# Peptides against a protein of PDB entry 6MBK: the designs that were tried, part 204

Target 1, 240 residues: chain A of PDB entry 6MBK
Amino acid sequence: GFEMVNFKEEGFGLRATRDIKAEELFLWVPRKLLMTVESAKNSVLGPLYSQDRILQAMGNIALAFHLLCERASPNSFWQPYIQTLPSEYDTPLYFEEDEVRYLQSTQAIHDVFSQYKNTARQYAYFYKVIQTHPHANKLPLKDSFTYEDYRWAVSSVMTRQNQIPTEDGSRVTLALIPLWDMCNHTNGLITTGYNLEDDRCECVALQDFRAGEQIYIFYGTRSNAEFVIHSGFFFDNNSH

## One batch from the design tools (peptide; made by RFdiffusion4, then SolubleMPNN)

Design b2_p24_6_s2 (from b2_p24_6, 8 letters changed)
Fold by OpenDDE base, seed 2:
Structure b2_p24_6_s2 (fold): chain B 240 residues (1-240), chain A 24 residues (1-24)
Amino acid sequence: as target 1 above (240 residues)
Amino acid sequence: MDEYIEDLKKNSTFGTPRVLPVLP
């Protein structure tokens, strides 16, 4: 009922191929297709994950490295998904000097500087880990781990990370959701949830969509400042 | 290391993840 399309202004998105009614379940993604902290632990990153306290403590960083490892793996199951991800983002880590200067007059400047500082610190730490830790030797990024790589991975996770339940529903974990995250954002109500019985993400239509229309979903309530900092979106009618 | 991890968490660059509710 939908197809991936490269929209000129919005970039990649989903377009309806038939009429979709509001609240209709039109999209679902099984857990096995998700990139999760658990899949990271079960990947080539697993041995290092088991030995590095930061990877264990920060699932978002684990996802970032999982993404980098899979990107560097020609036979990765997630190659088709990774190829759909932007090569650059509208997050502060990609801001030009003029953009930073503009934000100097806003309360967001502290968060921008924090992103620069923390991302640099994380990179420096893991650069050393990758160069020296025995369990990093088999990582496909062993000989190619640049700040640009890390910046991209961090921004990818920043803009696309989701909290979902674990398989048994006892805890929560972090996940990237292929195909689903191709939907561009609009204001509205949350229409995506996790079905534990079927072990899948389920998305129902926010509104009626006609065949040929772009499908939008609501990812959550954020201020414009938060969208800029963490999502890379700009909305004129944001309530925050 | 513990202080460093806590500092990284406190000042996380990632913001808050989107929360998918568990469906009934």
Scores: peptide ipSAE 0.482, ipTM 0.880, DockQ to the pose 0.888
Fold by OpenDDE base, seed 3:
Structure b2_p24_6_s2 (fold): chain B 240 residues (1-240), chain A 24 residues (1-24)
Amino acid sequence: as target 1 above (240 residues)
Amino acid sequence: MDEYIEDLKKNSTFGTPRVLPVLP
């Protein structure tokens, strides 16, 4: 019912191949296709994860390293997904000096500086871990872990991370959702949820879409400043 | 280490994740 298209102005998105009605379930992604903290634990990163308290405490960092390990693995199941991710982001970690100066006129500057500082601190810590920890020798990124790698992974997770239930529904975890996160954003209501019975993410259409139209979804309510800082884009029609 | 972890959590650069509701 849809296809991946590279739109001239918006980049990659999903286009309807048939008429889709509002509230119609048109897209679902089973848990087995998600990149989660659990899949990170079950990957080559698992041994290091089990011995590093920061990875254990911060699922977002675990996802970042999971993403880096899978990117560095030619036979990774997620290679097709990873290849769709941007090489660079519009997050503060990629801002030029002029962009930072522009933000000094807003309250967002505090968050920008915090991102710089915290990301640098995290990188410094994990650089040492990767260089010295025995279980890091098994990682495909052992000899290729630069700040550029880390800021890319951090920005990828920052812009695309989702909170979903664990398999048994007793807790929550973090996940990247392939295919689904290719949808571009519009104003509206959240039309994506997690079906525990079928163990999958489910997305219903926000509105009617005709064949050939781009499919948009609503990712949540944020100010434009927050979108710039944490989502890597500016939405002109944002109500905030 | 505990203080460092708590500081990293408090000042997380990642922002808030999108929350997918559990469907009924």
Scores: peptide ipSAE 0.479, ipTM 0.871, DockQ to the pose 0.838
Fold by OpenDDE base, seed 5:
Structure b2_p24_6_s2 (fold): chain B 240 residues (1-240), chain A 24 residues (1-24)
Amino acid sequence: as target 1 above (240 residues)
Amino acid sequence: MDEYIEDLKKNSTFGTPRVLPVLP
C-alpha cells in the first residue's frame, strides 16, 4: 500500500499507493528485519562485543558499529535499508561554522560541544580497539575506520534509534526500524507500537491518506533544541 | 573504565531513543 519516493525537499519518504484510512495498520516490521543490539551481537561484531566493555554498556554505540559493519558488507541483509539512509545529516556533528556561530548565542551550544567532544572520544577509543583488538581483525571496517564513518553511524543512530522490548518482553533493547523510519515526521500522536505476539513493530495511519499522498507519522515530542541536536531540524509545534 | 563508561553515558551524544509502546 506504499512505495518509497524521493521527495524534493524532504528526501526519501513513503507514498501511499492506495487509500489508507486513519488507524489502519498499513506498515509492520518483524523483529528479524530490525537492526538491534541483539543482531549486532549475532553479527561479525559479536566477538568484539563480547569483550569490549563500552560496546556492552552502550547499545547505541553497538548499533553504530553494527551499521558500519553491515554497510561495509556488500552482501549484508540490511544493504537495501542502509542505502536509504542519508549520507550526511543535519546534526551538530555536521554543522558548518556559521551554524555553530549561530548556536553560540543559544543554550544548545553546550550540548553541541559536548557532542563533539564525546563523539571524538568514542572514536579515538574505538580506533585503538579496531587497530589492536584480535576480534577486530575480521571486521569489514578493519582497514578503514575514519571519523567520518563514525560520525555518520553515530548520527544515523541518534536520529533513528528506538527502544523496543526484547523478544520475551522482559527487557528493552535498541533498534533501528527499516522502512518504518522512512516516514517523514508530522505533528500528531504516536501511532507505532510493538506487537509482542507477532514480534513486530506496527504502525497505524495517523490520518486518512489518499493514493499518491506522502505518509507522515509522529515520532514523538522533543524540544526544538533536542531536534536540532538529535534529529537535525526544528519543529514549530515543539516547545523549547 | 567504569568511570569512563559512566561519563560517556552521562554525556551521551546519542540523546534519548524513541520509545515504542508495547501493544496490549
Scores: peptide ipSAE 0.481, ipTM 0.875, DockQ to the pose 0.862
Fold by OpenDDE base, seed 4:
Structure b2_p24_6_s2 (fold): chain B 240 residues (1-240), chain A 24 residues (1-24)
Amino acid sequence: as target 1 above (240 residues)
Amino acid sequence: MDEYIEDLKKNSTFGTPRVLPVLP
């Protein structure tokens, strides 16, 4: 029903290969295909996760390291997904000097500086952990953990992280959703949810799409400032 | 460590995740 396409302006996205009707379940992603905090715990990162309080407390950082470990693993199940991720993002961590200057007149500048500071602090902490912790020895990033690596992973998680239920539905966890997150964003209603019975993320079409059209979804309501800071997007027609 | 973790959480770089609703 759809295919991955590299669109000129939007980058990678999904294109309909047939007509898709509004509210049609056209895309689903089983839990086993998701990158989650749980999959991080079950990966090569697991031993370190079990010993590091920050990884345990901050699932988003756990996902970031999960991404880095899997990216550095040639045989990773998620290699196809990781290869679809941007190498750079429009998040503040990638802002050029002129972009930062532009934001100096806005309240967003404080958030930008905060991101710089916090990301740097996190990197410094984990650099030491990776260099010294015994359970870091088997990590594929042991000898190659740069700030650029970390800011990429952080930005990836920042822009793509989702809160989903645990398998038993008793708690929530964080997840990256392959394939689904390739859809570019448009205004509308959230048409994605988690089906606990089938244990999968399900996305229904926001509108009718004809064969050959790009499939857009609505990821959520955010202000333009929030999009810039956390999603790297800006929408002129955003009503919020 | 606890205070440090709380500080990191409070000043999180990541913002808020997208929340997927649980389907009925």
Scores: peptide ipSAE 0.472, ipTM 0.882, DockQ to the pose 0.836

Design b2_p24_6_s3 (from b2_p24_6, 8 letters changed)
Fold by OpenDDE base, seed 4:
Structure b2_p24_6_s3 (fold): chain B 240 residues (1-240), chain A 24 residues (1-24)
Amino acid sequence: as target 1 above (240 residues)
Amino acid sequence: MDEYIEELKKNSTFGKPRVLPVLP
C-alpha cells in the first residue's frame, strides 16, 4: 500500500500506492525487523556488550554501536534501512560555527556545549575500548571508528530512538523502527503503537491518503504527557 | 565507573526516546 520515495524537500518518505483510509492499519513492523538493544546483544557487538558497563547501562549507546556495526557489515540485514538514514542531521553535534555563535545569546548554548563535551568523552572512551578490548577485534568498525562515525550514530539514535516493550511486555527497551521512521512528520494524533500479541509496531493512517500522496504521521513529542493518542491506542505507565 | 555512568545518564546526549504506547 506504500512505497519509498525520495522527495525533493523532505528526503526519503513513504508514498501511498493506493487509497488509504483514516485509521486503516497500513504499516506494521515486526520486532524481528527492529534494531533493538536485544538485537545488538545478539549481534557481533554482543560479546563486547557483555563486557562493557557503559553499553550495558546505556541502551542508546548500545543502539548507536549496533547501528555502526551493521553499517559496516555489507551483509547486514539492516543495510537497506541504514542506506535511507541521513548522512547528516540537524542536531547540535552538526551545528556550524555560526549557528553556535548565534546560540551563545541563548540558554541553549549550555546544552549544546554539554552535548559536545559528553559526546566527545564517549567517543574517546569507546575509541580506546575498540582499540584494546579483545571482543572488539571482530567488530567491522575496528579499523575505522572516527568521531564522525560516532556523531552520526549518536544523532541517528537521538532522532529516531523509540521506547517499546520487551517481547514479554514486562519491561521496556529501545528500538529503531525501520520503514516506519521513514514517514515524514505532520501535526495530529499519535497513530502508532506496539501490539504485544502480534509482537509488532502498528501504524494506522492519521487521515485519508490518496494513491500517490505522501504519507505523514505524527511522531509526537519526547514527553508522553503531551501525546495525543489516537483512538485504540493506550499509554501505559512506563517510565522514560 | 559507576559515577561516570550516572553522570552520563544524568547528562545524556540522546535526550528522551519516543514512547510507543502499548496497544490494548
Scores: peptide ipSAE 0.456, ipTM 0.862, DockQ to the pose 0.549
Fold by OpenDDE base, seed 1:
Structure b2_p24_6_s3 (fold): chain B 240 residues (1-240), chain A 24 residues (1-24)
Amino acid sequence: as target 1 above (240 residues)
Amino acid sequence: MDEYIEELKKNSTFGKPRVLPVLP
């Protein structure tokens, strides 16, 4: 019912291949296709995860390293997804000097500086861990772990992370949702949820879409400033 | 280490994740 398309202005997105009605379940993604903290634990990163307190405490960092490990693995199941991710983001970690200067007059500058500082500290910590920890020896990134790598992974998670229930529904975890997160954003209502019975993310259409139209979804209510800072996205028609 | 982890959590670099509701 849809296909991936590179749109002229929006970049990659999803296009309807048939008419889709409002509230129609047009997209679902089973848990087994998600990149989750659990899949990170079950990957080559698992042994290190089991020994590093920060990875255990911060699922977002675990996802970042999961992305890096899978990106460095030619046979990774998630290669098709990873290849669709931007190589750079509009997050503060990628701001040029002029952009930072522009923001100096705004309250957003505090968040920018915080991201720079925290990301740099995290990188320094994990660089040492990767170089010295015995369980890091088998990581495909051991001999090539740069700040640029980490910045990319952090920004990928920052812009795309979702909180979903664990399989038994007793807890929550973090996930990247392939294919679904290719939808570009529009104003509206949340139309995505998690179906525990079928163990999948489910997305229903926000509105009617005709064959050939781009499919948009609503990711949440944020100000434009918040979208820029946390999502790397600016929607000029945002009412917030 | 605990204080460092708490500092990292408090000063979240990643922002808040999107929360998917559990469907009934």
Scores: peptide ipSAE 0.478, ipTM 0.868, DockQ to the pose 0.824; fails the geometry check
Fold by OpenDDE base, seed 2:
Structure b2_p24_6_s3 (fold): chain B 240 residues (1-240), chain A 24 residues (1-24)
Amino acid sequence: as target 1 above (240 residues)
Amino acid sequence: MDEYIEELKKNSTFGKPRVLPVLP
């Protein structure tokens, strides 16, 4: 009922190939297709994860490294997904000097500098880990772990990370949701949830879409400042 | 290390994840 399209000025998105009615379940993604902290633990990253306290404590970083490992793996199941991800982002980590200078007049500058500092610190730490830790030897990124790699992975996660339940619903975990996260954002109501019985993410249409129309979803309410910092875009009708 | 981890969590680069509700 939909297809991936590269939209002008919006990048990749989903376009309806048929009429989709409001509240129609048009998209679902089983857990097995998700990139999660659990899948990271079960990947080539697993041994290092089991030994590194930061990876264990920060699921978002675990996802970032999971993404990097899978990107560097030619036979990765997630290659098709990874190929849909932007090569660069509009997040502060990619801001040019002029953009940063412009933001100096705003309250956002503190968050920007915080991101720079924290990301740099994380990179420095993990660069050392990857170079010295025995369990890092088997990582496909062992000989090629640059700041640009880490910046990309961090930006990918910050813009796309989701909290979902574990299989038994007793806890929560972090996940990247392929295909679903290709939908561009619009204002409205959240129409995505997790179906524990079928163990999948389910997305129902926010409105009627005709064949040929781009499918938009609402990812959640954030201020424009938060979108800039964490998603890299503004929404004109954002009331917050 | 613990203090560093807590600092990283407190000043997270990543912001908050989207929260998917559990469907009934």
Scores: peptide ipSAE 0.476, ipTM 0.871, DockQ to the pose 0.859; fails the geometry check
Fold by OpenDDE base, seed 3:
Structure b2_p24_6_s3 (fold): chain B 240 residues (1-240), chain A 24 residues (1-24)
Amino acid sequence: as target 1 above (240 residues)
Amino acid sequence: MDEYIEELKKNSTFGKPRVLPVLP
C-alpha cells in the first residue's frame, strides 16, 4: 500500500501506492523489527551493558551505542534501516558558530549549551570505557569511536526515540521504529499505537490519501523551539 | 557514579521520547 520515495527537499518519505482511507491500518511494525533496549542487551553490546551503570540507567544511550554497533556490523539485520538514516542532523550538536550566535538572542541557548556539554561529557566517559573495559574489545567500534560517531548516534536517537511497552506490558522501554519513522510530519492527531496482543506498532491513516500522494503522520505536539532542540527542524504549520 | 547518572538524567540530553499509547 506504500513505497519508500526520496522526495525533493523533504528527503525520504512514504508514498501511497493505492488509495488509503482515513483510519485505515496501513502500516505495522512487529517488535522483532524494532531496535530496543532489549535488543541492545541481546547484542554484542550485552556484556558491556551488564557492567556499565550508565548504559543500564539510560536507555537512550544504550540505543545510541546499539546503533553504532549495528552500523559497524556489515551483516547487521538493521543495515537497511540504518542506511536510511541521515548522515547529519540539524540538531544543536551540529550547529556552527553562526547558528549558535543567532540563538543567543533566544531562551533556547541554554538548552543548546546544555545539550552540547552533556553530550561531550558522555563521549569522554564512554571513550575511556571503550578503551579500557574488557568487554569493549568485542565491540566492532573498539578501534573507531569518534565524537562524530557519538554525535550522530545521539542525534539519531534524540530525533527518533519512542516509548513503547515491554513484551509483557509490565514496563516501558525505548525503541526506534524502522519504516514507520520514515513518514514525514504534519499537524493532526496521533494515529500510532502499540498492539500488545499482536506485539506490534500500528499506524492508521490520519486522512484519506490517494495513490501517488505522500503519507504524513503526526508525531506529537511540540513548539518550533522544541523541534529545533529535539527534532532538528522547524514546522511552519505548527500552531505552538 | 550515582550522582553523575542523576545529573545526566536531569539535564535531558535527549529530550522526551514519543509515547506510543497502548491500544485497547
Scores: peptide ipSAE 0.475, ipTM 0.863, DockQ to the pose 0.845

Design b2_p24_6_s4 (from b2_p24_6, 7 letters changed)
Fold by OpenDDE base, seed 1:
Structure b2_p24_6_s4 (fold): chain B 240 residues (1-240), chain A 24 residues (1-24)
Amino acid sequence: as target 1 above (240 residues)
Amino acid sequence: MDEYIEELKKNSTFGTPRFLPVLP
């Protein structure tokens, strides 16, 4: 009922191929298709994950490394998804000098500098880990792990990470949701949830969409500043 | 290491993940 399209202004998004009614379940993504902390643990990253306390404690970093490992793997199941991800983001980690200078007059500058500092520190830590840890030897990024790689992965996770239940519903974990996260954002209500019985993410239509129209969803209420810092986009009609 | 991890969590650069509610 939808297709991937490169829209002129919004970039990649989803377009309806048929009429979709409001509240219609038009998109679902089974757990097995998600990039999760669990899939990271079950990947080539698993041995290192089991030995590194930071990876264990910070699922977002685990996802970042999962992305990097899978990107470096030509036969990765997630290659089609990874290829749809931006090469660069509008997050503070990609701000140009002029953008940073502009923000120096705002309170947002503290968050920007924090991101730079913390990301750099994380990179330095994991660079050493990858170079010295025995379980890092089999990682496809062993011989090529740059700050640019890490910056990209961090930004990808930052802009796309979701909290979902574990399979048994007893805990929460982090996930990237392929295909679903291609939807561009609009104002509205949350229309995505996780169906534990069917073990899948489910998205219902926010409104009626006619064939040929772009499908938008609402990712949550955030200030424009928060969207810029953590989501990498600005929504003009955001009332907050 | 524990203090470092706590510092990293406190000063997380990733922001808040999107919430996906469990459906009834």
Scores: peptide ipSAE 0.337, ipTM 0.850, DockQ to the pose 0.841
Fold by OpenDDE base, seed 2:
Structure b2_p24_6_s4 (fold): chain B 240 residues (1-240), chain A 24 residues (1-24)
Amino acid sequence: as target 1 above (240 residues)
Amino acid sequence: MDEYIEELKKNSTFGTPRFLPVLP
């Protein structure tokens, strides 16, 4: 019912291959296809995860390292997904000096500086961990862990992380949702949920889409400042 | 380490993740 397309202005997105009606379940992603904290624990990162308190405490960082490990693995199941991710982002970690100067007049500047500072600190910490921890020797990124790598992974997680239930529904975990997160954003209502019985993310159409039209979804309401900081874009129709 | 972790959590730069509601 849809295909991946590289749109000229918006980059990769999904295009309908047939008419899709509003509220039609057109896209679902089983848990087994998700990049989650659990899949990170079950990967080559698992041994290090089990011994590093920060990875255990911060699922978002665990996902970032999971992305890096899988990216560095030629035979990774998620290579097709990773290849669809931007090589660079419009997040504060990629802001040029002029952009930062422009933001100095805004309240967002404090968050921007915080991102720079915290990300740098995290990188410094994990650089040392990767260099010294025995379980880091198994990581494919051991000899190639740069700040640029970490910046990319952090930005990827920042822009794409989702909170989903655990398999038993008793807790929440973090996930990247392949294919689904290729949908570009529009204003509207949340049309994505998690089906615990079938153990999958389910997305219904926000509106009618004709064959050949790009499929848009609504990822949630944020302020423009939050979009800049965490999503890397402005949305003009954002009411907040 | 505990204080550092708490600081990192408080100052998390990742923002709030998207929330996927559990479907009935």
Scores: peptide ipSAE 0.340, ipTM 0.851, DockQ to the pose 0.856; fails the geometry check
Fold by OpenDDE base, seed 3:
Structure b2_p24_6_s4 (fold): chain B 240 residues (1-240), chain A 24 residues (1-24)
Amino acid sequence: as target 1 above (240 residues)
Amino acid sequence: MDEYIEELKKNSTFGTPRFLPVLP
């Protein structure tokens, strides 16, 4: 019902290959295809995760390292997904001096500086961990862990992380959702949920789409500032 | 370490994740 297309201005997105009606379930992603904190624990990162309190306490950082480990693994199941991710982001961590100056007149500048500081501190901490911890020796990133790597992974998670239920539905966990997160954003209602019975993410169409049209979804209500800070883009039609 | 973790959580670099509601 859809195909991946590289659109000229928007980059990768999904295009309908047939007419899709509003509220039609057109896309689903089983848990087994998701990158989650649990999949991180079950990966080569697992031993280090079990010993590092920050990884255990911050699932978003666990996902960032999961991305880095899988990216560095040629035979990773998620290589096709990782290859669809941007190599760079428009998040504050990638801002040049001129871009930061634009934000100096806004309250967003405090968030920008906070991101810089926190990301740098996290990198410094984990650089030491990777260099010294015995369980880090088996990580594919052991000899290649740069700030640029970490910045990319953090930005990837920041822009794409989702809260989903655990398998038993008793708790929430964090996940990256391949294929689904290729949909570009539009204003509307959230039309994606998690089906616990079938153990999958399900997305229904926000509106009617004709064959050949790009499929858009609504990721949530955010201000333009939040889009810049957390999503890395401006949306002109954002009402906030 | 605990104080450091709490500080990192308070000053979340990652913002708010997207929310997927549990479907009925």
Scores: peptide ipSAE 0.330, ipTM 0.844, DockQ to the pose 0.878
Fold by OpenDDE base, seed 4:
Structure b2_p24_6_s4 (fold): chain B 240 residues (1-240), chain A 24 residues (1-24)
Amino acid sequence: as target 1 above (240 residues)
Amino acid sequence: MDEYIEELKKNSTFGTPRFLPVLP
């Protein structure tokens, strides 16, 4: 009922190939297709994950490294998804000097500087880990782990990470949701949830979409400032 | 290390993840 399209200004998004009615389940993504902390643990990253306290404590960083490892793996199941991700982002980690100067007049500058500092520190730490840890030897990024790689992965996770239930529903974990996260944003209600019985993310249409129309979803409530800092965009129709 | 991890969590670079509710 939909196709991936490169829209002008918005970039990649989903377009309806048929009429979709409001509240219609038009998109679902089974857990097996998700990039999760669990899939990271079950990947080539698993041995290092089991030994590194930061990876264990911070699922978002685990996802970032999972993303990097899979990107560097030609036979990765997620290659098609990874190829749809932006090569760069509008997040603060990619801001130019003029953009930073502009933000100096706002309270957001503190968050920007924090991101710079924290990301740099994380990179420095993991650079050392990758170079020295025995379980890092088999990682496909062993010989190539740059700050650019890391900031890309961090920004990817920052803009796309989701909290979903574990398989048994007892806890929450972090996930990147392929295909679904290609939908661009609109104002409205959250129409995506996790179906534990079928073990999949489910997205119902926020409104009627006609064949040929771009499908928009509402990802959640954030201020424009929060979107800039953590999602890398402004949303004019954001009433929050 | 524990203090460092707590600092990283407190000053998280990643912000708040999106939340997918569990469907009934």
Scores: peptide ipSAE 0.321, ipTM 0.850, DockQ to the pose 0.895

